Peptides against a protein of PDB entry 5JXT. Designs and how they scored, part 89

Target 1, 319 residues: chain A of PDB entry 5JXT
Amino acid sequence: SLLPKKEINVYIGMSEMQVKWYQKILEKDIDAVNGAGGKRESKTRLLNIVMQLRKCCNHPYLFEGAEPGPPYTTDEHLIYNAGKMVVLDKLLKRIQKQGSRVLIFSQMSRLLDILEDYCVFRGYKYCRIDGSTAHEDRIAAIDEYNKPGSDKFIFLLTTRAGGLGINLTTADIVILYDSDWNPQADLQAMDRAHRIGQTKQVVVYRFVTDNAIEEKVLERAAQKLRLDQLVIQQGRAQVAAKAAANKDELLSMIQHGAEKVFQTKGAFGTMAEKGSQLDDDDIDAILQAGETRTKELNARYEKLGIDDLQKFTSESAYE

## One batch from the design tools (peptide; made by RFdiffusion4, then SolubleMPNN)

Design b2_p16_7_s4 (from b2_p16_7, 10 letters changed)
Fold by OpenDDE base, seed 4:
Structure b2_p16_7_s4 (fold): chain B 319 residues (1-319), chain A 16 residues (1-16)
Amino acid sequence: as target 1 above (319 residues)
Amino acid sequence: SLPLPKLITEKIYPKK
């Protein structure tokens, strides 16, 4: 029988560079961030801010002029300038050492480009599929990854491209480098490894930038997932979850952690304490803290009824 | 019904 997935949210502090870029993004549109545009502020403008903040949470080099150079060389700076990369780099060493194989999902093809550079830099053999990958090349990449005795350790996928019914049961670890607004997209990604033919315990690590917009993206996704489950269970198909965030929800998400980001000099959390020098105990601590927060998050939404799950709980913005 | 994610209660990586 297929073992249940084990899922952990891995809460990761921003690097110093991420904090600086996060501040710059907020400062650039400070009037919109402060809600000064009121009813006149466009939803499109707020969505653009959200997208830039999510890019920052993934990697600063997703911005023009952020990468050190010329010369543009892949080095340790690719890792230490992004909290998620620091954690990823340590986790991948462990995953490889245990003889596991890993799927890494992102919403951003441009992040997969950075992850390719990282894989080359670390000497990790990988496959890649994104939205632009031709159908034949997708088949070839899947076959190369799934072949008996494949030396491909990593499969890099965009979450949407990975959702296309692919079987990747030759991997047992899934890393969601970022989260989709639609939790079903992430579930579909996990189900590439967690499918008939899987013989190992599938473990899913969901990376979440702590004290940033990604916490609110995750909360919203968890809320939606629980609502979808309750709607299915209760046969209340008419309770369409508000599929898209409204303007006020987007503003609240942008504002989340913004004050603390402005007050912060340097990095956040374990990234401030250890930076690129994370050891195995630091990773264990991050995973344990993540497991605890994941339990708390799930327990929060499990207790909520449909009516509560339809309300975007703005209350957590003022505590 | 899609089961809720189950948390990993076990240390996946043995302490050295």
Scores: peptide ipSAE 0.000, ipTM 0.268, DockQ to the pose 0.014
Fold by OpenDDE base, seed 5:
Structure b2_p16_7_s4 (fold): chain B 319 residues (1-319), chain A 16 residues (1-16)
Amino acid sequence: as target 1 above (319 residues)
Amino acid sequence: SLPLPKLITEKIYPKK
């Protein structure tokens, strides 16, 4: 029988470089961040800020001129300059040691480029699929990954491309490096490993940058997922979850953690204390804290009715 | 009128 998947949000501090770039993004559009434009502020401007902040949470090298060089060389800096990469690097060692195979999903094909460089640097054998991958190459990559005795450890996928009906039950670990605005896209990605033919316990690690916009992306995704479930359960098809965030929601998301980011000198949390020197105990502590916060997040939304889930709770934006 | 949340810049950089 297929075991239920275990889902854990992994809350990760920003590296020093991420904090600097996050500050720079906020400062560049500080009037918009402060809501000074009021009702006149462009939704497009706010969406652009959100996109840049999400890029920063993923990796600073997604920005032009962020990568150290010339010469441009793949080295340990690719890892320690992004909190998610530090955690990923430790988790992948553990996952490999236990004889597991892993799917890594992102919204950003350019992050997969960084992850390819990382895989080459660490000597991890991988496959890749994104939105630009030709149909034939996609089939070839899936077949190569799923081959009996395949030496391919990692499959790199964009969430949307990986969601398209494929079977990847030869993997038992799923890493969501970032989150889709639509939680159903992430579920569809997880269900590539969590499907008929899976023989192992599927574990899903969702990376979330702590004290940043990604916490609010996660909260909004959890809220939407619960609303979608209640709408289906109650037969209330007319409660179209307002799919698009309004300006005030976007502004609240941008402002979340921004004060603490501006006050911070250096890295955040465990990244400040340990940086790239995270050990197995530090990883276990991060995973345990993440499991607790995941339960608390789910419990918060399980108690809410449809009317409450339609309201964006802005209260947590300023704490 | 709910007080507009203080600008992040005003909290971090209080105008003297």
Scores: peptide ipSAE 0.017, ipTM 0.477, DockQ to the pose 0.015
Fold by OpenDDE base, seed 2:
Structure b2_p16_7_s4 (fold): chain B 319 residues (1-319), chain A 16 residues (1-16)
Amino acid sequence: as target 1 above (319 residues)
Amino acid sequence: SLPLPKLITEKIYPKK
């Protein structure tokens, strides 16, 4: 029988470089962040801020002129300048030692480019599929990854490209490097490994930048998923989950953690304490804290009815 | 009406 998947949100602090870039993004549009634009502020502008903040949470080198150079070299700076990369680097070593194989999903093809550079730098053998990958090349990559005795450890995928019905049951670990606004896209990604033919316990690690926009993206996705489940269960097909955040919701999401980001000198959390020198105990602590917060998040939404789940709870920017 | 959140700039940089 297929074992149930274990899903753990991994809450990760920003690096010092991420904090600096996150501050810079907020400062550039501070009037919009403060809601000073009122009715004149476009939803498009707020969506652009959200997109830049999500890029920052993934990797600072997604911005032009962020990478140190010249010379432009792949080195340890690729890892320590992004909290997610620091955790990924340690987690992949554990995953490899246990004889597991891993799917890494992102929304951003340009993040997969950074992950390719990382794989080359660490000597990890990988496959890649994104939205631009030709159909024949997708088949070849899948076959190369799934072949008996494949030396390919990592499969890099865009979440949407991974959604295309492919079977990757030769992997047992799934890393969601970022989250989709649509929780069903992430579920479809997980279902590439968690399918008939899987013989191992599938574990899903969802990376979430702590004290940042990504927490609110995750909460919104969890809320939507629960709403969709309840609508299906109650036969209330007419409750179209408001798929798109409104302006006030986007503003609340942008404001989340912004005060603490502006006050912070250096990195956040474990990134401030240990930087790139996370040990095995630090990773265990991060995973345990993540498992606890995941249970708390799920328990929060399990208690809510349809009417409550239709209301985006803006945490008041007064907390 | 929930009061409008204080400007992040005013929280961090109180106008003297």
Scores: peptide ipSAE 0.019, ipTM 0.479, DockQ to the pose 0.015
Fold by OpenDDE base, seed 1:
Structure b2_p16_7_s4 (fold): chain B 319 residues (1-319), chain A 16 residues (1-16)
Amino acid sequence: as target 1 above (319 residues)
Amino acid sequence: SLPLPKLITEKIYPKK
């Protein structure tokens, strides 16, 4: 029988470079961040800020002029300049040591380019599929990865490209490097490993940048997922239509943690304490804290009715 | 009611 998947949110502090870039993004559009545009502020402008903040949470090298160079070289700076890469680098060593194989999903094909450079730098053999990958090349990559005795450790996928009904049950670990606004897209991605033919316990690690926009993206996705479940159970299909964030919701999301980011000199959390020198005990502490916060998040939304879930209760942007 | 947007700039860049 297929074992239930274990899902853990992994809350990760920003690197010093991410904090500096997060500050620059907020400062560039500070009037919009402060809500000074009022009714005249464009929803498109707020969506652009959200997109830039999400890029920063993934990797600062997604911005022009962020990568150190010339010369542009792949080195340890690719890892220590992004909190998610520091945790990923330690987690992949553990995953490999236990004889597991891993799917890594992102919304951003340009992040997969960084992950390819990382895989080459660490000597990890990988496959890749994104939105631009031809159908024949997708089949070839899947067959190569699934081959008995395949030396491919990692499969890099965009979340949407991974949604295409493929079977990757030869992997037992799933890393969601970032989250989709639609929790169903992430479920469809992890179900590439968690399906008929899987023989191992599937574990899903969802990376979430702590004290940043990604916490609010996660909360909104959890709220939507619970609402979708209740709508199905109660037969109230029409209620699901309010899925698009309004301007005030987007503004609240942008403001979340922004004050603390502006006040911060250096990195956040475990990234401030140890940076790239995280050990196995630090990873265990991060995973344990993440498991606790995941249970708390789920318990918060399990108690809410449809009417409460329709109200975007933004906790204050500064709580 | 969503709380009013806090002015981050007033805290970081107090208008004189």
Scores: peptide ipSAE 0.018, ipTM 0.521, DockQ to the pose 0.017

Design b2_p16_8_s1 (from b2_p16_8, 8 letters changed)
Fold by OpenDDE base, seed 1:
Structure b2_p16_8_s1 (fold): chain B 319 residues (1-319), chain A 16 residues (1-16)
Amino acid sequence: as target 1 above (319 residues)
Amino acid sequence: MIKTPRYVLRREEEKK
């Protein structure tokens, strides 16, 4: 029988470089961040800020002029300049030693480009598919990954490209490097490994930048997922979950953790304490803390009714 | 190792 998947949110501090870039993004649009634009602030401007902040949470090298060089190098700086990469690097080493195989999903093809350079740098053999991958090349990559005795450890996928009904049950670990606004897209990604033919316990690690916009993206996704479940259970198909965040919701998401980011000198959390020197015990502590916070998050939304779940209750970053 | 990142190379190709 297929075992239930284990899902763990992995809360990760920003690197020093991420904090600096996060500050710059907020400072560039500080009036919008402070809500000074009021009703006149365009939803498009707020959405752009959200997109830049999400890029920062993924990797600072997604911005022009952030990458060290020329000359450009593939080296440890690719890892230590992004909190998610530091955790990923340690986690992948452990997973490989355990004889597991990994699907890594992202919303950003440009992040997969960074992950390819990382895989080459660490000597990890990988496959890749994204939205631009031709159908034939996609089949070839899947077959190469799934073949008996495949030397491919990692499969790099965009979340949406991975959602296309493919079977990747030869992997038992799923890393969601970032989250989709639609929780169903992430579920579809997990279901590539968590399907008939899986022989192992599937474990899903969802990376979440702590004290940043990604926490609010996660909360909104969890809220939506619970609402979708309740609507299905209650037969109330007319509860149009307002699919798109309003301006006030976007503003609240942008403001979340912003003050602490402005006050921070250096890195956040475990990245400030250990940085690239994270050991196996530090990873275990991060995973345990993440498992606790995941249970708390789920328990928060399980208690809410449909009417409460329709209200985006972002606790103000100022409470 | 001095190496142009793949994501840099791809961005240069997309600009052509």
Scores: peptide ipSAE 0.095, ipTM 0.710, DockQ to the pose 0.572
Fold by OpenDDE base, seed 3:
Structure b2_p16_8_s1 (fold): chain B 319 residues (1-319), chain A 16 residues (1-16)
Amino acid sequence: as target 1 above (319 residues)
Amino acid sequence: MIKTPRYVLRREEEKK
């Protein structure tokens, strides 16, 4: 029998470099961030800010001129300059030690490029598939990964490319390095490992930058998923139509944690205290806190009706 | 060995 997936949101503080770049992104468009543009502010401008903030949450080296150099090097700076990489680096060591194999999903092919350099730097053998991967090369990569006795530890996938009907049940760990705006895309990604033929407990780690836009991306995705479930259960097809974030929702997402980011000198949370020196106990604490916050998040949306879930109210999720 | 990250090299190629 297939065991239920264990899903854990892993809340990760920004590195000092991420904080600096996050501040810089907000400052560049401060009038839009403060809502001073009013009705004149374009949805496109807000979407661009959201995209830059999400890039920052993933890795600051996704920006031109962010990476230290020339000369450009692959070294520990690739890890410690991104909170998600610090946690990933420790988590992958644990996952490997337990004899697990891991799928890593991202929305950003450019992040997979960084993860490839990381894999080479750490000596992790990997496969890669993205939206540009030819069909034959995709089959070859899947077959190489799934081969009995495969030495490939990691599979790097874009969420959309990995969602397309493939079987990766030879992995038992799924890392969502970032979240899709469509929660069904993430579910489809998880279901590559969580499928008939899986013999292990599938564990899904969803990386979420704490006190940043990604918390709101996650909340919105959870809200949408619950709404979609209730709409299916109640047969109310008309409710699904408000899938696109409005301007006010985007603005609220951009503003989330912005004040604290502006006030912060250095890194956030465990990244400020330990940085790259996270130990196994620190990882356990992060995972335990994440499991608690995940249960709380799910419990908030489980109590909400369709009408409440249609309102992007940060407030109604707390009543 | 100082190696330019592959993602940096790809960006330099995309600019040419």
Scores: peptide ipSAE 0.073, ipTM 0.706, DockQ to the pose 0.671
Fold by OpenDDE base, seed 4:
Structure b2_p16_8_s1 (fold): chain B 319 residues (1-319), chain A 16 residues (1-16)
Amino acid sequence: as target 1 above (319 residues)
Amino acid sequence: MIKTPRYVLRREEEKK
């Protein structure tokens, strides 16, 4: 029988470089961040800020001129300059040691390019598919990964490309390196490993940059997922989940953690204390804290009715 | 098809 999947949000502090770039993104558009643009602020500008902040949460090398060089090298700097990479690097060692195989999903094909460099640097054998991968190459990559005795440890996928009904039940670990705005896309990605034919406990690690926009992306996704579930259960077809964030929601998301980011010198959380020198105990602590916060997040949204879930107001979750 | 790693592409650009 298929075991239920275990989902854990892994809350990760920004590296020092991520903090600097996050500050720079906010400062560049400070008038928009402060809401000073008023009615003149375009939704497009806010969406651009959101996308830059999400890029920063993933890896600072997604920005032009951020990667050290020339000469451009693949070295430890690829890891320590992104909090998610530091955690990923330790987690993958554990996953490999336990004889598991892993799917890594991202929204950003350019992040998969960084993860390819990382896989080569660490000697991890991998497959890759994204939205630009030809159909034949996609089949070949899936078959190469799924073959009996495959030496491919990692499969790198864009979430949307991985969502296309493929079977990857030869993996038992799923890492969502970032979250989709639509929680159904992430569920569809998880269901590539968590499907009939899976013989292991599927564990899903969702990476979330702490004290950053990604917490609000996650909250919005969780809210939407709960709303979708309640709409299905109650047969209320008329609850059009407002699919697109409004300007005020985008501003609130951009502003989340911004003040603390401006005040921060160096890295955040465990990244400030240990940087790239995380040990197994640090990973266990991060995972345990993540499991707790995941339960709290789920419990928050499980108590909300349809009317509350339609209001993306940060205030209504504390009454 | 395995994409050429970014570091390889950059090294090719540095040689131009």
Scores: peptide ipSAE 0.080, ipTM 0.701, DockQ to the pose 0.163
Fold by OpenDDE base, seed 5:
Structure b2_p16_8_s1 (fold): chain B 319 residues (1-319), chain A 16 residues (1-16)
Amino acid sequence: as target 1 above (319 residues)
Amino acid sequence: MIKTPRYVLRREEEKK
């Protein structure tokens, strides 16, 4: 029988560069961030802020002029300037050492471009699929990855492109580098490895930037997932899960951690203490803390009924 | 010789 997947949220601090860029994003639209735009503030503007903050949480080099250069280099700065890359770099070494193979999912094809350069820099053999990958090239990449004795360690996928019915049971580790707004897309990504034919324990690491917009994206996704599950179980087809965040929800998400980010000089959280010098014990501590926080997050939503989940605004999760 | 990252080159091409 297929073993249950283990899912762990990995809470990661921002690098100093991420903090600076996160501050800059908030400052650029400070009136919108403070809610001063009132009824005139467009939902589109707030969604754009959310998308910029999510880019920052992924990698500051997603912004024009953020990369050091010219001359541009592929070097350690590609790693230490993003908290997620620091953790990824340590995890991939461990994953490789244990004889595992890994799927890395992102919402952002441009992040996969960074991850390709990272793979080349570290000497990791990889495959890639995104939304622009031709059907034939997609088949070829899957077949190359799944081939018996394949030397491809990493598969880089956009969550949506990777979600399309493929079998990747030759991998046992899944890294969600970022989360989809729809938790079902992330589940579909996990199900590429967690499927009939898998012989290993599938472990899913979900990267979450701590004290930032991504915590609220995760909470909203967890709430929606629980609501969707309860609606299916209770046959209450009419409970349209509010598919899209309203303006106030988006504003609350943008404001989450903003004060702490403005007060922070240097790196944030785990990146402030150790930076790029994370050792194996630091990774174990991050994973253990993540496992605890994951259980706590799930336990909050598991106790709620449909009516509670519909009323549940992100504010009540912290009392 | 420091090689320009592929993701940098792609962004430079997208700007042309």
Scores: peptide ipSAE 0.082, ipTM 0.710, DockQ to the pose 0.674; fails the geometry check

Design b2_p16_8_s2 (from b2_p16_8, 8 letters changed)
Fold by OpenDDE base, seed 1:
Structure b2_p16_8_s2 (fold): chain B 319 residues (1-319), chain A 16 residues (1-16)
Amino acid sequence: as target 1 above (319 residues)
Amino acid sequence: MIETPKYVLRREAEKA
């Protein structure tokens, strides 16, 4: 029988470089961030800020002129300049040591490019599929990954490309490096490993940048998922879960953690304390804290009715 | 150390 998947959110502090870039993004559009544009502020401008902040949470090298160089080099700086990479690097060593195989999903093909360079740098054998991958090349990559005795440890996928009916039950670990706005896309990604033919306990690690916009992306995704579940259960088809954030929701998401980010000198949270010196005990602490916060998040939304889940709870933006 | 990361080359190709 297929075991239930274990999903845990992994809350990760920003590196010093991420904090500096996050501040720079907010400062560039500070009038919009402060709501000074009022009704005149375009939804498009806010969506652009959100997109830049999400890029920052993934990796600062997604920005032009962020990477040190020329000459451009792949080295430890690729890891320590992004909190998610620091945690990923330690977690992948553990996953490999336990004899697991891993799917890594992102919304950003350009992040998969960074992850390819990382895989090459660490000597991890990998496959890749994104939105641009030809159909024949997708089949070949899937077959190469799934073959008996495959030496491919990692499969790099865009969440959308991974959603397309493929079977990857030869992996037992799923890392969501970032989250989709639609929680169903992430579920569809998880279901590539968590499907008939899986023989292991599937574990899903969802990376979330702490004290940043990604917490609000996660909360919205959790809220939407619960709403979608309740609508199905209650037969209330008319409750179209608002798929797109409104301007006020986007502004609240942008403002979340912004004050603390502006006050921060250096890195954030565990990245400030340990940075690249993160050890196995620090990883265990991050995973345990993440498991606790995941249970709390789920418990918060499980108690809410449809009417409450239709309201964007802005209250959590000021805590 | 790897010179000229693959993602840099891909970004240059996307701009061309």
Scores: peptide ipSAE 0.129, ipTM 0.718, DockQ to the pose 0.544
Fold by OpenDDE base, seed 3:
Structure b2_p16_8_s2 (fold): chain B 319 residues (1-319), chain A 16 residues (1-16)
Amino acid sequence: as target 1 above (319 residues)
Amino acid sequence: MIETPKYVLRREAEKA
């Protein structure tokens, strides 16, 4: 029988470089961040800020001129300059020692380029599929990954490209490096490993940058998922979940953690304490804290009715 | 320092 998947949100502090770039993004559009633009502030401008902040949460090298160089090198700086990479690097070593195989999903093909550099640097054998991958090359990559005795440890996928009904049950670990605005896209990604033919416990690690916009992206995704479930259960097909965030929702998301980011000198959380020197106990602590916060998040939305879930509960950006 | 080619350099080498 297929075991239920275990889903854990992994809350990760920003590196010092991420904090600096996050500050720069907010400062560049400080009037918009402070809501001073009022009715004149375009939804497009707020969406652009959101996208830059999400890029920062993924990796600062997604920005032009952020990568150290010339000369441009692949070295430990690729890892320590992004909190998610520090955790990923330790987690992958554990996953490999366990004899597991891993799917890594991202929304950003340019992040997969960084992850390819990382895989080469660490000597991890990998496959890749994104939106530009030809159909024949997708089949070849899937077959190469799924073949008996495959030396391919990692499959790198964009969430949307990986969502295309493929079977990857030869992997038992799923890492969502970032989250889709549509929680169904992430579910479809998980369902590549969590399908008939899976023989192992599927574990899903969802990376979430702590004290940043990604927490609000996650909350919104969880809210939407619960709403979608309740609408299906109650037969209320007409409750169009307001699919797109409004301006106030986007502003609240941008403001979340911004004050603490401005006050921060250095890195956040475990990244400040340990940096790239995370040990197995630090990873266990991060995973345990994540499991607790995941249960709390789910329990928050399970108690809400359809009408409550339609209200974006902007808990104040200042709590 | 391991001079590992960046993604761009690897893809250029695969096309050459």
Scores: peptide ipSAE 0.035, ipTM 0.692, DockQ to the pose 0.251
Fold by OpenDDE base, seed 4:
Structure b2_p16_8_s2 (fold): chain B 319 residues (1-319), chain A 16 residues (1-16)
Amino acid sequence: as target 1 above (319 residues)
Amino acid sequence: MIETPKYVLRREAEKA
């Protein structure tokens, strides 16, 4: 029988470099961030800010001129300059040691490029599929990963490309390096490993940058997922979940943690205490804290009715 | 193992 998947949100602090870049993104559009643009601020501009903040949460080297160089090297700086990479690096070592195989999903093909460089640097054998991967190359990559005795440890996928009905049950670990706005896309990604033919406990680690835009992306995705479930259960097909964030929702998401980010000198949260020097106990603590916060998040949304879930008001989280 | 060039070099090549 297929075991239920275990899902854990892994809350990760920003590196010092990420904090600096996050500040720069906010400062560049400070009037929009403060809502001073009023009716004149375009939804498109806010969406662009959200996308830049999400890039920052993933890796600062997604920005032009962020990577140290020339010469451009692949070294420890690729890891320590992104909180998610620090956690990923330690987690992958554990995953490999336990004889597991891992799918890593991202929304950003450009992040997969960084993850390729990382895999090469660490000597991890990998496969890659994204939206640009030719059909034949996708088949070849899947077959190479799934073959008996495959030495491919990691499969790098864009969430959308991984959603295409492929079977990757030869992996038992799923890392969502970032989250989709559509929780169904992430579920479809998980279902590549969590499918008939899986013999292991599937564990899903969802990376979430703490005190940043990604918490709000996750909350919105969780809210939408619960709403979709309740709509299905109640037969209320007409509850069109407002598919797109409105301007005020986007602004609220951008503002989340912004003040604290501006006040922060150096790294944030778990990255401030040990930086890149995380040990196995630190990883266990991060995972345990993540499991707790995941349960709390789920419990929050499980208690909400359809009407509450339709009101994405910032206020209902504080009462 | 396909040696993929460093992502920076790939992006520079895409801009050229």
Scores: peptide ipSAE 0.204, ipTM 0.747, DockQ to the pose 0.237
Fold by OpenDDE base, seed 2:
Structure b2_p16_8_s2 (fold): chain B 319 residues (1-319), chain A 16 residues (1-16)
Amino acid sequence: as target 1 above (319 residues)
Amino acid sequence: MIETPKYVLRREAEKA
């Protein structure tokens, strides 16, 4: 029988470079961030801010002029300048030592480019599929990864490209490097490893930048997933869960953690204390804290009815 | 420092 998947949100502090770039993004559009634009502030402008903040949470080198150089090198700076890379680097060592194989999903093909450079730098053998990968090359990459005795440790996928019905049950670990606005896209990605033919316990690590917009992206996705489940269970087909955030929801998401980001000099959390020098105990602590917060998040939404889930409870960004 | 070509250089080499 297929074991239930274990899902753990991994809450990760920003590096010093991420904090600086996150501040810069907020400062550039400070009037929009403060809601001072009122009715004149376009939803498009807020969506652009959200996209830049999500890029920052993934890796600062997604911005032009952020990568140090020339000369442009692949070295430890690729890791320590992004909190998610620091945790990923330690986690992948553990996963490999355990004899597991891993799918890494992102929404951003440009992040997969960074992850390819990282894989080569660490000597990890990998496959890649994104939205631009030709059909024949997709089949070849899947077959190369799934073949008996494959030396490919990592499969890099964009979430949407990986969602297309493929079987990757030769992997038992799934890392969601970022989250989709639609929780169903992430579920479809997980189902590439968590399917008939899987023989191991599938573990899903969802990376979430702590004290940043990604927490609100996750909360909104969890709320939507619960709403969709309740609508199906109650036969209330008419409750179209609003797929897209409204303007006020986007503003609240942008404001989340912004004050603390502006007050912060340096990195956040364990990134401030240890930087890239996280040990195995630090990783265990991060995973345990993440497991606790994941249970709390799920328990929060399990108690809510349809009417409560339809209200975006903007708890004030200031409480 | 591994003188490994970045993603861009690898993709250019795969096309050549």
Scores: peptide ipSAE 0.128, ipTM 0.750, DockQ to the pose 0.254

